# Ledger of designs, part 98: peptides against a protein of PDB entry 3WG5

Target 1, 218 residues: chain A of PDB entry 3WG5
Amino acid sequence: LAKNIVYVAQIKGQITSYTYDQFDRYITIAEQDNAEAIIIELDTPGGRADAMMNIVQRIQQSKIPVIIYVYPPGASAASAGTYIALGSHLIAMAPGTSIGACRPILGYSQNGSIIEAPPKITNYFIAYIKSLAQESGRNATIAEEFITKDLSLTPEEALKYGVIEVVARDINELLKKSNGMKTKIPVNGRYVTLNFTNVEVRYLAPSFKDKLISYITD
Target 2, 218 residues: chain A of PDB entry 3WG5 as posed
Amino acid sequence: LAKNIVYVAQIKGQITSYTYDQFDRYITIAEQDNAEAIIIELDTPGGRADAMMNIVQRIQQSKIPVIIYVYPPGASAASAGTYIALGSHLIAMAPGTSIGACRPILGYSQNGSIIEAPPAITNYFIAYIKSLAQESGRNATIAEEFITKDLSLTPEEALKYGVIEVVARDINELLKKSNGMKTKIPVNGRYVTLNFTNVEVRYLAPSFKDKLISYITD

## One batch from the design tools (peptide; aimed at target 1 S79 F125)

Design b2_p29_5 (made by RFdiffusion4)
Pose (drawn by RFdiffusion4):
Structure b2_p29_5 (pose): chain A 218 residues (1-218), chain B 218 residues (1-218), chain P 29 residues (1-29)
Amino acid sequence: as target 2 above (218 residues)
Amino acid sequence: as target 2 above (218 residues)
Amino acid sequence: SASKVSAHVVIPIVGGSSTAVNNAIARSF
């Protein structure tokens, strides 16, 4: 009961209804165990707007800080993953990862051709991504460009431009650098200082169902 | 005189990419065997827009008539399934089925809440559903109300209002009543008169991949 | 080394009312 606990979970692939269930399951475990924070290792090339908005809402309502960590090297928090990142308490990127490219689309034709959205819906997601950035004190100008310019950024660029808070190679380095940082959004109405000294790290294994479903969607 | 071959397939559940694959697989089989028609027993609560539009497009390109049959009793062709029906050559409904209820939403939230669709998406789907109804000679005024009023119809109401062509209990009654009917949209440029005199019915089984995806869904 | 990406947020665009559907089914029965 007198421990400092950080949970680490993994989320890979298309952001879907099932991805929401994963976020909810992992975050719920960390909440019930009074964790200092949960670190989500995120690698997503794309996903659905409705599941993305549900995840952002679940993070907003989280009783513990949620740290989105774009990991491992070569991972991306592109498309829906970018909103999830902008909607969280802290963003960390591993070297060689990517963030951005969030243009909303109606989807994919028989060809694989892009089916663009009406211009006004693009304006809707611009307002939504600007809102997430402003609510978290992040660079809304760059966040808008994730959509309008299909802008994508490396870790160092994202840090310089004020989109993320940490560049780290691994969980240990992430804990060291983010220790003492305030969360970019509140936890239960209060902005919180992260205490990662003398911390127990617990890894949450993805289930059989997680790995299988992810593989199939792949 | 001649033997006419009719294929029958079942398509159930949410409309997704795998559903497009089912439509493409079943239709390709019927085309290669020079079938008079393929009948799809459709039961769907809704699904994704891009896959629905890809299915409508696949049906437009079909070299043989595609008859959408809302079957069995208790089934519905709601939301995305309504567009598939309106985009097809002939629509049939079994007693006790439903069609309509197409108001677009961005999706469902955690607590029963619904994420509203911006007006542009709503107007976009109004134009699209009116267009499918106009192209097929079906009631565009009522089709709009599928969206603007979330209107849902019984089979008897759907026939009366000119949204569908046939009310049938089974495949036998469907072929009998639809024999001699002209298709509502062309097959390769010409409106085909359906010849169901001297008919061989062939049932298409769902593939391993079909069954697996749906078992996971159940 | 990092690389730029191009990606999209898919708007799944769902809809409908189960109650409306059930009412239509009930009327039919």

Design b2_p29_5_s1 (made by RFdiffusion4, then SolubleMPNN; from b2_p29_5, 15 letters changed)
Fold by OpenDDE base, seed 2:
Structure b2_p29_5_s1 (fold): chain B 218 residues (1-218), chain C 218 residues (1-218), chain A 29 residues (1-29)
Amino acid sequence: as target 1 above (218 residues)
Amino acid sequence: as target 1 above (218 residues)
Amino acid sequence: MAKKVKAYVEIELLSGSAEAVAAAIARGR
């Protein structure tokens, strides 16, 4: 019997290999305890494509539902964060957060200007982000526009357009609103109906290493 | 009158934005002192494409010759390091070093396997590396093969094929062998004949920040 | 001022060499 436990963990900052380790660790803990789900509070401006793809894969391989929650107000799931969200079992956003702005870049020039990705790279990520949206039954047209128009959406817009599933002010409201929702992608090959009735919320703390890395990457 | 000064600095580890800062700082110091040249002892497995491109640009904008020296024995100018070298005014290698292996990758999967770059990305970097070779009068065919064949070369092979200009065991031998050579790219719009007769060698130390970052990225 | 890290998906350019892979694994460990 799945324990009536929901884990909550925070991931903040740039998406890197260390961020993957955080996702892996958090999901593994929640899997080991047969949690109903894990909620990842996400606040990221983006990051490395490989780490992002690995995180998406790790989420897809999860034995439990992984909910991406853009939190707190002022947070964003920008660029790589949007891909991660679109690869997850459920997306929630707090009021005052944003999602999108997924244009791939090679990085920043000396003057801080963007080094544009060549069209070939951009097209690769268009195909990739659209696949994530399609696989999750989310708006693939908007997913493409996250790149082609560098579009950013409010929670209300993202909900309206079918990019996300929940707008919630806090974890309690998220649990309440997402209760009874089906995952947007399979868990172990099956779409799961979330059951957040009488759940214990357990907060996972970042490791010391996680804190240090966040500090260095900020 | 250009002071008979040659600066030597070390750059080791992954190519990142911090590596750019190191290059910028070192070259700026050498420029301010009107050095005859700066020699960058390079040992890198590669790194970020944006940082690499920024470093190449910074070298190309240098008011003095920038010599990339793959050093010490056992070091490599791999991947991003090869691009940097090909963008420089002169390339030297110590015996027992390597250059090449420039296949772009998106990164590493969870199992440590390479996430292959899509053909479109690979082709972009093929064009880029060939341009660097052509602009510097170096072997563009071999530059392409650094990607297409993931080719790595010894110093002797690299010299033979016209990828590099000097094989030298140490700084003194490098100065001796490169004396009277013309830069492979312009300095302030002109090809410069290197003059290492009666030069003072000044070693630049990494900043504390540089040391810390190197430790974290290793 | 927190340098507003612009939203980006970064591409890496790393060697496919065994040494590079080993280094990447070592960092993840």
Scores: peptide ipSAE 0.069, ipTM 0.542, DockQ to the pose 0.268; fails the geometry check
OpenDDE base, seeds 1, 3, 4, 5: peptide ipSAE 0.047, 0.038, 0.043, 0.055; ipTM 0.527, 0.431, 0.429, 0.527; seeds 1, 3, 4, 5 fail the geometry check

Design b2_p29_5_s2 (made by RFdiffusion4, then SolubleMPNN; from b2_p29_5, 16 letters changed)
Fold by OpenDDE base, seed 3:
Structure b2_p29_5_s2 (fold): chain B 218 residues (1-218), chain C 218 residues (1-218), chain A 29 residues (1-29)
Amino acid sequence: as target 1 above (218 residues)
Amino acid sequence: as target 1 above (218 residues)
Amino acid sequence: MAKKVKAYVELPVLGGSKEAVEAAIEKGR
């Protein structure tokens, strides 16, 4: 019997290979304990595409539901964060957060100008983000517009357009609202109905390594 | 009159945004002094595509010739390093170095396996690397094979195939051999004939920031 | 043993707002 445990962990900052390690560690802990789910409180401006894709894959390989929660107010799941969210079992957003702005860039020029990705790369990520949306039963048109229009949405808009599943002010409201929802992607080949009845919430702290890297990168 | 100065700087490690900053700083210093050229002793296993493209652009915008020198023996201009080299005004390699292995990857999976780039991305980089080769009058076929076959070449092979311009054991030999050569790409819209007659060699040291980041990333 | 960083070209940074992406690039260093 899956323990009535829900893990909560925070991932903040740029999406990097280190962020992948954080996701991997947190999900692994939750898997080992047969948690009902893990909630990742995500606040990211974006990051590396490779790390993002690895994170998405890690989420998709999770033995438990991974809920991306854009939290706290003021947080964003920008760029890579949106992809990660779209690749997850459930997306929630707190009021005052944002999602989107997914236009791929090759970087910044000397003058701080964005180096645009060539059409082939942009088109790849359009296809990729649309696939994530489609696989999760989310709005693929909006997913495309996250790139083509560099669109950003409020939680209310994202919910309205079928990009996300829950708007919640806190973990308790998230658990309450998501209770009984089906995961938007399979867990071990099956869509899981979330059971957050009488769950214990366990918070995972960043590792020392996580703290160090965050300190260096912040 | 361009000062009879040649700057030499070392860039080692992964190609990142920080590496761009290094290139930018070093080239800027050399530009400010109206150096005859800057030689970048490059040793890289590769890195980020975005940073690489920015570095290439920075080199192309240089007011002075930028010579990529794969050095010392045992060094490589792998992946991103090859692109950078192909985007430069002159490529030299020391004996016992390598160039190539340019297949783009999306990253590494949890098991350490390479996540292959989708064909669209691979094709983009094929087109890009070929363009760099063509623009520099270097072997575009081999440039493509750096990706499609993940080809790596010795200095002798690279010279033979017209990928690079010089094989040199050290800076002095490099200066001697490259003296009178035309840059393979324009400097401020003109191909420059290198004049290394009676030049002063000035070495640029890494900044404190460079040292710190290298320490963290190594 | 430093995992031999295989020669790789990493894909572009996925953009956010210019500020966010800049921040991300700066922090991803």
Scores: peptide ipSAE 0.036, ipTM 0.380, DockQ to the pose 0.270; fails the geometry check
OpenDDE base, seeds 1, 2, 4, 5: peptide ipSAE 0.024, 0.024, 0.026, 0.030; ipTM 0.360, 0.470, 0.420, 0.443; seeds 1, 2, 4, 5 fail the geometry check

Design b2_p29_5_s3 (made by RFdiffusion4, then SolubleMPNN; from b2_p29_5, 16 letters changed)
Fold by OpenDDE base, seed 1:
Structure b2_p29_5_s3 (fold): chain B 218 residues (1-218), chain C 218 residues (1-218), chain A 29 residues (1-29)
Amino acid sequence: as target 1 above (218 residues)
Amino acid sequence: as target 1 above (218 residues)
Amino acid sequence: MAKKVKAYVELPVLSGSKEAVEAAIERGR
């Protein structure tokens, strides 16, 4: 019996190799304790495509459900964050958050202008994001438009269009609303029905290394 | 009159956004002092394509010649490092170093296997690396083979095939051998003849931030 | 065990909003 335990951890900032390490650490802890799920409170402007793909893969290999929760109000799952969300077992958003804006870029020029990705790269990520949406039974057309139109959605729009599963103000509301939902992707090859009846919520803190990197990169 | 000053700085490790900051800082210092050139001692296994392209652009926008020196013995300008070198005003290598292995990858899987780049991305970087070689009058066929064959070269081979300009054991030999050479790309729109007669060598140290990041990422 | 640093060209950044990027660039200065 999975302990009626749900872990909550926060990931904030740019998606990098370090962000992968955070995801891996958090999910591993929750797996070791056979948690019912882990909720990742996500606030990201985006980041590296490589790190993003590794994070998606790590989520998909998780022994437990991984819920991406765009939180708090004012947060976003922008760009790489959207891909991560679409690769997860359940997406939730708090009111006043956003998701989307997934156009790949090569970087920024010295003047701060965007270096556009060539069509070949853009098309690769279109195919990738659509596959994530399709595999999770989410809106693949909107997923494509996150790139082609640089589309950003509110939680209410994202729910309406079938991009996300839950709008929740806080963790308690999220647990209540997602209780009895099936994961949008398999856990160990099986779709899992979430059981959040009488759960203990355990918060995971950033490691010292996590805090130090944030301090250096901020 | 450019001060008969040559700056030397070291860049070691993965090419990241932080590496861009190091390049920018080092080149800016040398520009401010109107140095004859800056030599970047490079030892890298590769890194991010975005950071690499920004570094190449920063080098190409330099007000002074930027020499990439693969140093010390045992070092490499692998992958992203090769692109950076090909985008520079002069390439030197120490004996016992290597250059090449430029196949783009999406990243590493959890098991440490390479996630291959799709042909579309590979072809983009083939075109890019060939353009760098062509613009610098270097061997574009070999540049392509750094990707298509995952080719790595010794300094002697790289010199023979017209990929690099100098093989040098140390900074003094590099200065001696490169004296009177023209830059392989323009400096402020003009090819510059290097003047290393009676130069002062100034070494730039990593910043505290540079050291701290290295400590955290190692 | 020395992580065998494989030679690699990592693929580009998926950046969010222009504002988020500008903020990241400013924080890097």
Scores: peptide ipSAE 0.037, ipTM 0.362, DockQ to the pose 0.279; fails the geometry check
OpenDDE base, seeds 2, 3, 4, 5: peptide ipSAE 0.031, 0.027, 0.033, 0.027; ipTM 0.407, 0.402, 0.453, 0.410; seeds 2, 3, 4, 5 fail the geometry check

Design b2_p29_5_s4 (made by RFdiffusion4, then SolubleMPNN; from b2_p29_5, 13 letters changed)
Fold by OpenDDE base, seed 5:
Structure b2_p29_5_s4 (fold): chain B 218 residues (1-218), chain C 218 residues (1-218), chain A 29 residues (1-29)
Amino acid sequence: as target 1 above (218 residues)
Amino acid sequence: as target 1 above (218 residues)
Amino acid sequence: MAKKVKAHVEIPLLSGSAEAVAAAIARGR
């Protein structure tokens, strides 16, 4: 009986167009092998809204469940990372990670100060983040507060408030706890019950290009 | 008598945070040598608004005149490139180049379609681009139409409409034609008359990092 | 000093001709 495959890949750093390419590549590989799921270990301070929106759309169009796992301890799904997580089929966090701080900005001035987004842009992203939360059956009030209060949550808080689905220390605990859970968004129009019984874990490495980009963007 | 120095550097590709670093590096080198000016040969399809705004601010804070030269033939100062040009001390274009197409977008969907910016964002950038045009004594009506009509202009049209200051085939013609022109924005609070009599032209090469980023972003 | 990239969603408003950026995206494939 062919073991169910679960892919695991890491995405670290700022969310950019290159990060989209990483998501697309990783998901495509897992789709081609008809994996039970792909777990993306995410550690990001945020990044570009366009890339973020494209990543969310790519996840929502995935033929397989995409699990965002904020990992390792000390990692964050900050800003754009929160949107990506809220757009995914399941969110997990390791102890010692964080999620939130989603206020849109136009960027940073030369002095390092934040260039504030006009209220109109802020309102657009409030509506957008709330839609992601609502569509995934997650806490839309907290999703809004990630912007309006620049709220950041611990894994325990995020779980308690219904922002995330799992707190797990490692991949094995994640697989164990998420086994039998339904995806928070559809896969090809259907909610899927995750089956992590008798799975093979396959790790995807960054491409040479991915490593080079990471080296340059760090 | 120490020759007046004019630096020339090339910036090509999408406007990103790395493009800001290139502008900052190039301008800093030219400032340190008390150059008469720096000419940036620009070829861009556009890019990030945050990076664009930072680049404009960096140009406006320059201790020396920054000339944007849309070059070579076939190049464009599209979108973000137009804003950068309008924020500079002088704009030149080579024959066979273009400027304009400044409509802000949120990005591209997976199918390659444009995600339209909400009217609120569009209006912000209309106000911003008009301010750049007004501050530089350039055609603010055309600057608005770069957004509202997605207008693109030839060098001859841009010159005719008072968007740019010079049409030049090469650096020598640019120096000749711009000699004695006043900067369109102040340098350290003063409008400067360009003196390109008895100048030494120094070309700045991209850093290894710049080349690597360009290779990855292309 | 690594500029602490503050955790904010940068709204890169891409400005560009749809065609030029579509072409740039298409060339990146």
Scores: peptide ipSAE 0.071, ipTM 0.555, DockQ to the pose 0.301; fails the geometry check
OpenDDE base, seeds 1, 2, 3, 4: peptide ipSAE 0.036, 0.052, 0.059, 0.038; ipTM 0.390, 0.545, 0.541, 0.523; seeds 1, 2, 3, 4 fail the geometry check

Design b2_p29_6 (made by RFdiffusion4; failed a check: too like the target's own chain)
Pose (drawn by RFdiffusion4):
Structure b2_p29_6 (pose): chain A 218 residues (1-218), chain B 218 residues (1-218), chain P 29 residues (1-29)
Amino acid sequence: as target 2 above (218 residues)
Amino acid sequence: as target 2 above (218 residues)
Amino acid sequence: SVPAATKPFLAPISFKTTDGKPIKEIFIK
């Protein structure tokens, strides 16, 4: 009961209804165990707007900080993952990862051709991504360009431009650098200072169902 | 005189990419065997817009008539399934089935809440559903109300209002009543008169991949 | 829980994938 606990979970692949269930399951475990924070290792090339908005809401309502960590090297928080990142308490990127490219689309044709959205819906997701950035004190100008310019950024660029808070190689380095940082959004109405000294790290294994479903959607 | 071959397939659940694959697989089989028609027993609560539009497109390119049959009793062709029906060559409904209820939403939230669709998406789908109805000679005024009023119809109501062509209890009654009917959209440029005199019915089983994906769904 | 697996809907928006692959989803009840 007198421990400092950080949960680490993994989320890979298309953001879907099932991805929401994962976020909710992992975050719920961390909440019930009074964790200092949960670190989500995120690697997503794309996903659905409805599941993305549900995840952002679940993070906003989280009783503990949610740290989105674009990891491992080569991972991306592209498309829906970017909103999830902008909607969270802290963003960390591992070297060689990517963030951005969030243009909303109606989807894919038989060809694999892009089916664009009506111009106004593009304006809707611009307003939504600007809102997430401003609510978290992040660079809304660059966030808008994730859509309008299909802008994508490396870790160092994202840090310079004020989109993320940490560049870290691994969980240990992430804990060291983010220790003492305030969360970019509140936890239950209060902005919180992260205490990662003398911390127990607990890894949450993805279930059989997680790995299988992810593989199938792949 | 001649022996006419009719294929029958079942398509159930949410409309997704796997559903497009089912439509493409079943239709290709019927085309290669020079079938008079393929009948799809459709039961769907809704699904994704891009897959629905890809299915409508696949049906438009079909070299043989595609008959959408809302079957069994209790089934519905709601939301995305309504567009598939309106985009097809002939629509049949079994007693106690439903069609309509197509108001677009961005999706569902955590607590029963619904994420509203911006007006542009709503107007976009009004134009699209009116267009499918106009291209097939079906009631565009009522089709709009599937969206603007979330209107849902019984089979008897759907026939009366000119949204569908046939009310049938089974495949036998469907072939009998639809024999001699002209298709509502062309097959390769010409409106085909359906010849169901001297008919061989062939049932297409769902593949291993079809069954697996659905079992996981269940 | 999100009732999207059991309730009717038409949801049109997604995001372009970086790998260029169409988005596949399984609605688990």

Design b2_p29_6_s1 (made by RFdiffusion4, then SolubleMPNN; from b2_p29_6, 10 letters changed)
Fold by OpenDDE base, seed 2:
Structure b2_p29_6_s1 (fold): chain B 218 residues (1-218), chain C 218 residues (1-218), chain A 29 residues (1-29)
Amino acid sequence: as target 1 above (218 residues)
Amino acid sequence: as target 1 above (218 residues)
Amino acid sequence: SVPIATKPFVSPITFESLNGKPIREIYIK
């Protein structure tokens, strides 16, 4: 029986326009091969809001399920990463990871203090993150609190509160646990049941450009 | 019967990118020789959060058990060192050492006063440290209090509260007490029972570069 | 338009030192 393909790719570091290009490239490859899904191993401290919103749109436009996996242990889907996760078809977290802390800011001053965003911007992102949570059938109250309280959660808390779908130690456990789950958002207008029976895992390496930019932005 | 090898290496001083390189080098050597374990004698006042998180990831990715040993007496796994310990396969402390005081800061002002981290950052690290504790089956409440109360513990307190696994005076006592213990986190997806019967202890010396950087950063 | 960031981490973030000495921010490139 022909094995279904699951792609795995890593995205690490700050969310920038280049991070969008990484998402786009990885998802496109997986779409072209009619993969059962792509798993993005995400580790980000956050980044730019514009890039984040573009990434969310790219995920939502995917022809295949996009699973955000906060991995490895010690990684985070922090700030912008939380929005990306909430915009995805499935969220998984490894033990020892975190999610949340989503308050928008204008930047950091020379002394490292936060330059606060005006209420108008904060309210926009509250509405935006709540919308992502609601669309995906996830906890919109907690999503709001990721901004209003700068809340951060463990995988166990995030699972308990209905923010994420899976806690998994590795790709194999993720595939096993998510097998038979429905996507939290539609793929081409339909909620898809994930089928990870008899799958081949294919790892996508970062391009040379990806490696170089990661090196520069880290 | 072929003796199992246990490596012992020292990491002392501030947690920096260079400290990451030390961890990586030491663990890599021990992995290459299929050591039963590596013991890292840790003495740190803390340091950079980014380097700390990378070190935790490197430990968790180890192909062999990594034991953090707060040693010698008078040493500490302070601040960033506590996170590193909580991310490891086993924590030991010598009598007269300490662990804790994990509150994140942005730095020090010119007058030496602490520049406080915003709640966003503090909450992130609360989630992170709790996640490390939970993953390792250690006391997550105390881990949180290492931040929220700037709590510091003695070895006896840390053992009592389930933060650490062993109190030992030296390497020989550590090996004896930890023999037959299971790792608190998995090695290659499996919890390993430590076997320190008929072992050879090999000490790794700091590289010349390690000595030089330690000298510059101290 | 002013760039909006959702960044929890300000580099450098450090932890308190028990010895009260300023932890020298070593930027790891």
Scores: peptide ipSAE 0.060, ipTM 0.338, DockQ to the pose 0.178
OpenDDE base, seeds 1, 3, 4, 5: peptide ipSAE 0.055, 0.033, 0.045, 0.040; ipTM 0.347, 0.326, 0.354, 0.330; seeds 1, 4, 5 fail the geometry check

Design b2_p29_6_s2 (made by RFdiffusion4, then SolubleMPNN; from b2_p29_6, 9 letters changed)
Fold by OpenDDE base, seed 2:
Structure b2_p29_6_s2 (fold): chain B 218 residues (1-218), chain C 218 residues (1-218), chain A 29 residues (1-29)
Amino acid sequence: as target 1 above (218 residues)
Amino acid sequence: as target 1 above (218 residues)
Amino acid sequence: SVPIATKPFLTPLTFESLNGKPIKEIYIK
């Protein structure tokens, strides 16, 4: 029986316009091969809001399920990463990872102090993050608190509160646990039941350009 | 019967990108030789959060057990060192050492006063440290208090509260006490029972570069 | 619609200063 393909790719570092290009490339490859899903191993401290919103849109427009996996242990889907996760078809976290801390800022002063965003911007992102949570059937109250309280959660807390769907140690456990789950948002207008029986895992390597930019932005 | 090898290496001083390179080098050597474990004698006042997080990831990706040993007496796994310890397969402390005081800061003012981290950053690291504790089956409440109360513990307190696994005076006592213990986090997806019967202890010396950088950063 | 022109940041960590230089120095002491 022809094995279904699951792609795995890594996205690490700050969320920028280049990160959007990475998401787009990876998802496009997986779409072209009619993969059962793509798993994005995400480790980000956050980044630009504009890039984040574009990434969310790209995920939502995917022809296949996009699973955000906060991995490896010690990684985070911090700030912008939380929005990306909430916009995805399934969220998984490895033990020892974190999610949250989503308050928008205008930047940092020379001394590292935060330049606060005006209430107008903060309220916009509150509405936005709540919308992502609601659309995905996830905890919108906690999503709001990711901003209003700058809340951060462990995988166990995030699972308990209905922010994420899976806690998994590795790709194999993720596939096993998510097998038979429905996507939290639709794929081409339909909620898809994930089928990870008899799958081939294919890893997508970062392009040379991806490696170079990661090196420069780290 | 072929003796199992246990490597011992020292990491002393501030946690920096160079400290990551030390961890990576030491663990890689021990992995290449299929050592039973590596013991890192750690003495650090703390350091950079980014380097710390990378070190934790490197430990968690190890193909062999990594034991953090706060040693010698008078040493500490302070601040960043506590995170590193909590991310490891086993924590030991010598009598007269300390662990904790994990509150993040942005740096020091010209007058030496602390520049406080904003709540956003503090909450991020609370989630992160709790996640490390939970993953390793250690006391997550105390891990949080390492930040929120800037708590520091003695070895006896840390053992009592389930933060660490062993109090040992030297390497020989550490090997004896930890023999037959399971790692607190998995090695290649499995919790490993340490076997320190009929072992050879091999000390890894700091590289010339390690010595030079230690000299510059001290 | 909040003008995208404000380019807000969503980051808990000090990675970029207002002038575009990475503030790499979060210390955990």
Scores: peptide ipSAE 0.057, ipTM 0.344, DockQ to the pose 0.069
OpenDDE base, seeds 1, 3, 4, 5: peptide ipSAE 0.027, 0.045, 0.069, 0.044; ipTM 0.316, 0.364, 0.330, 0.306; seeds 1, 3, 4, 5 fail the geometry check

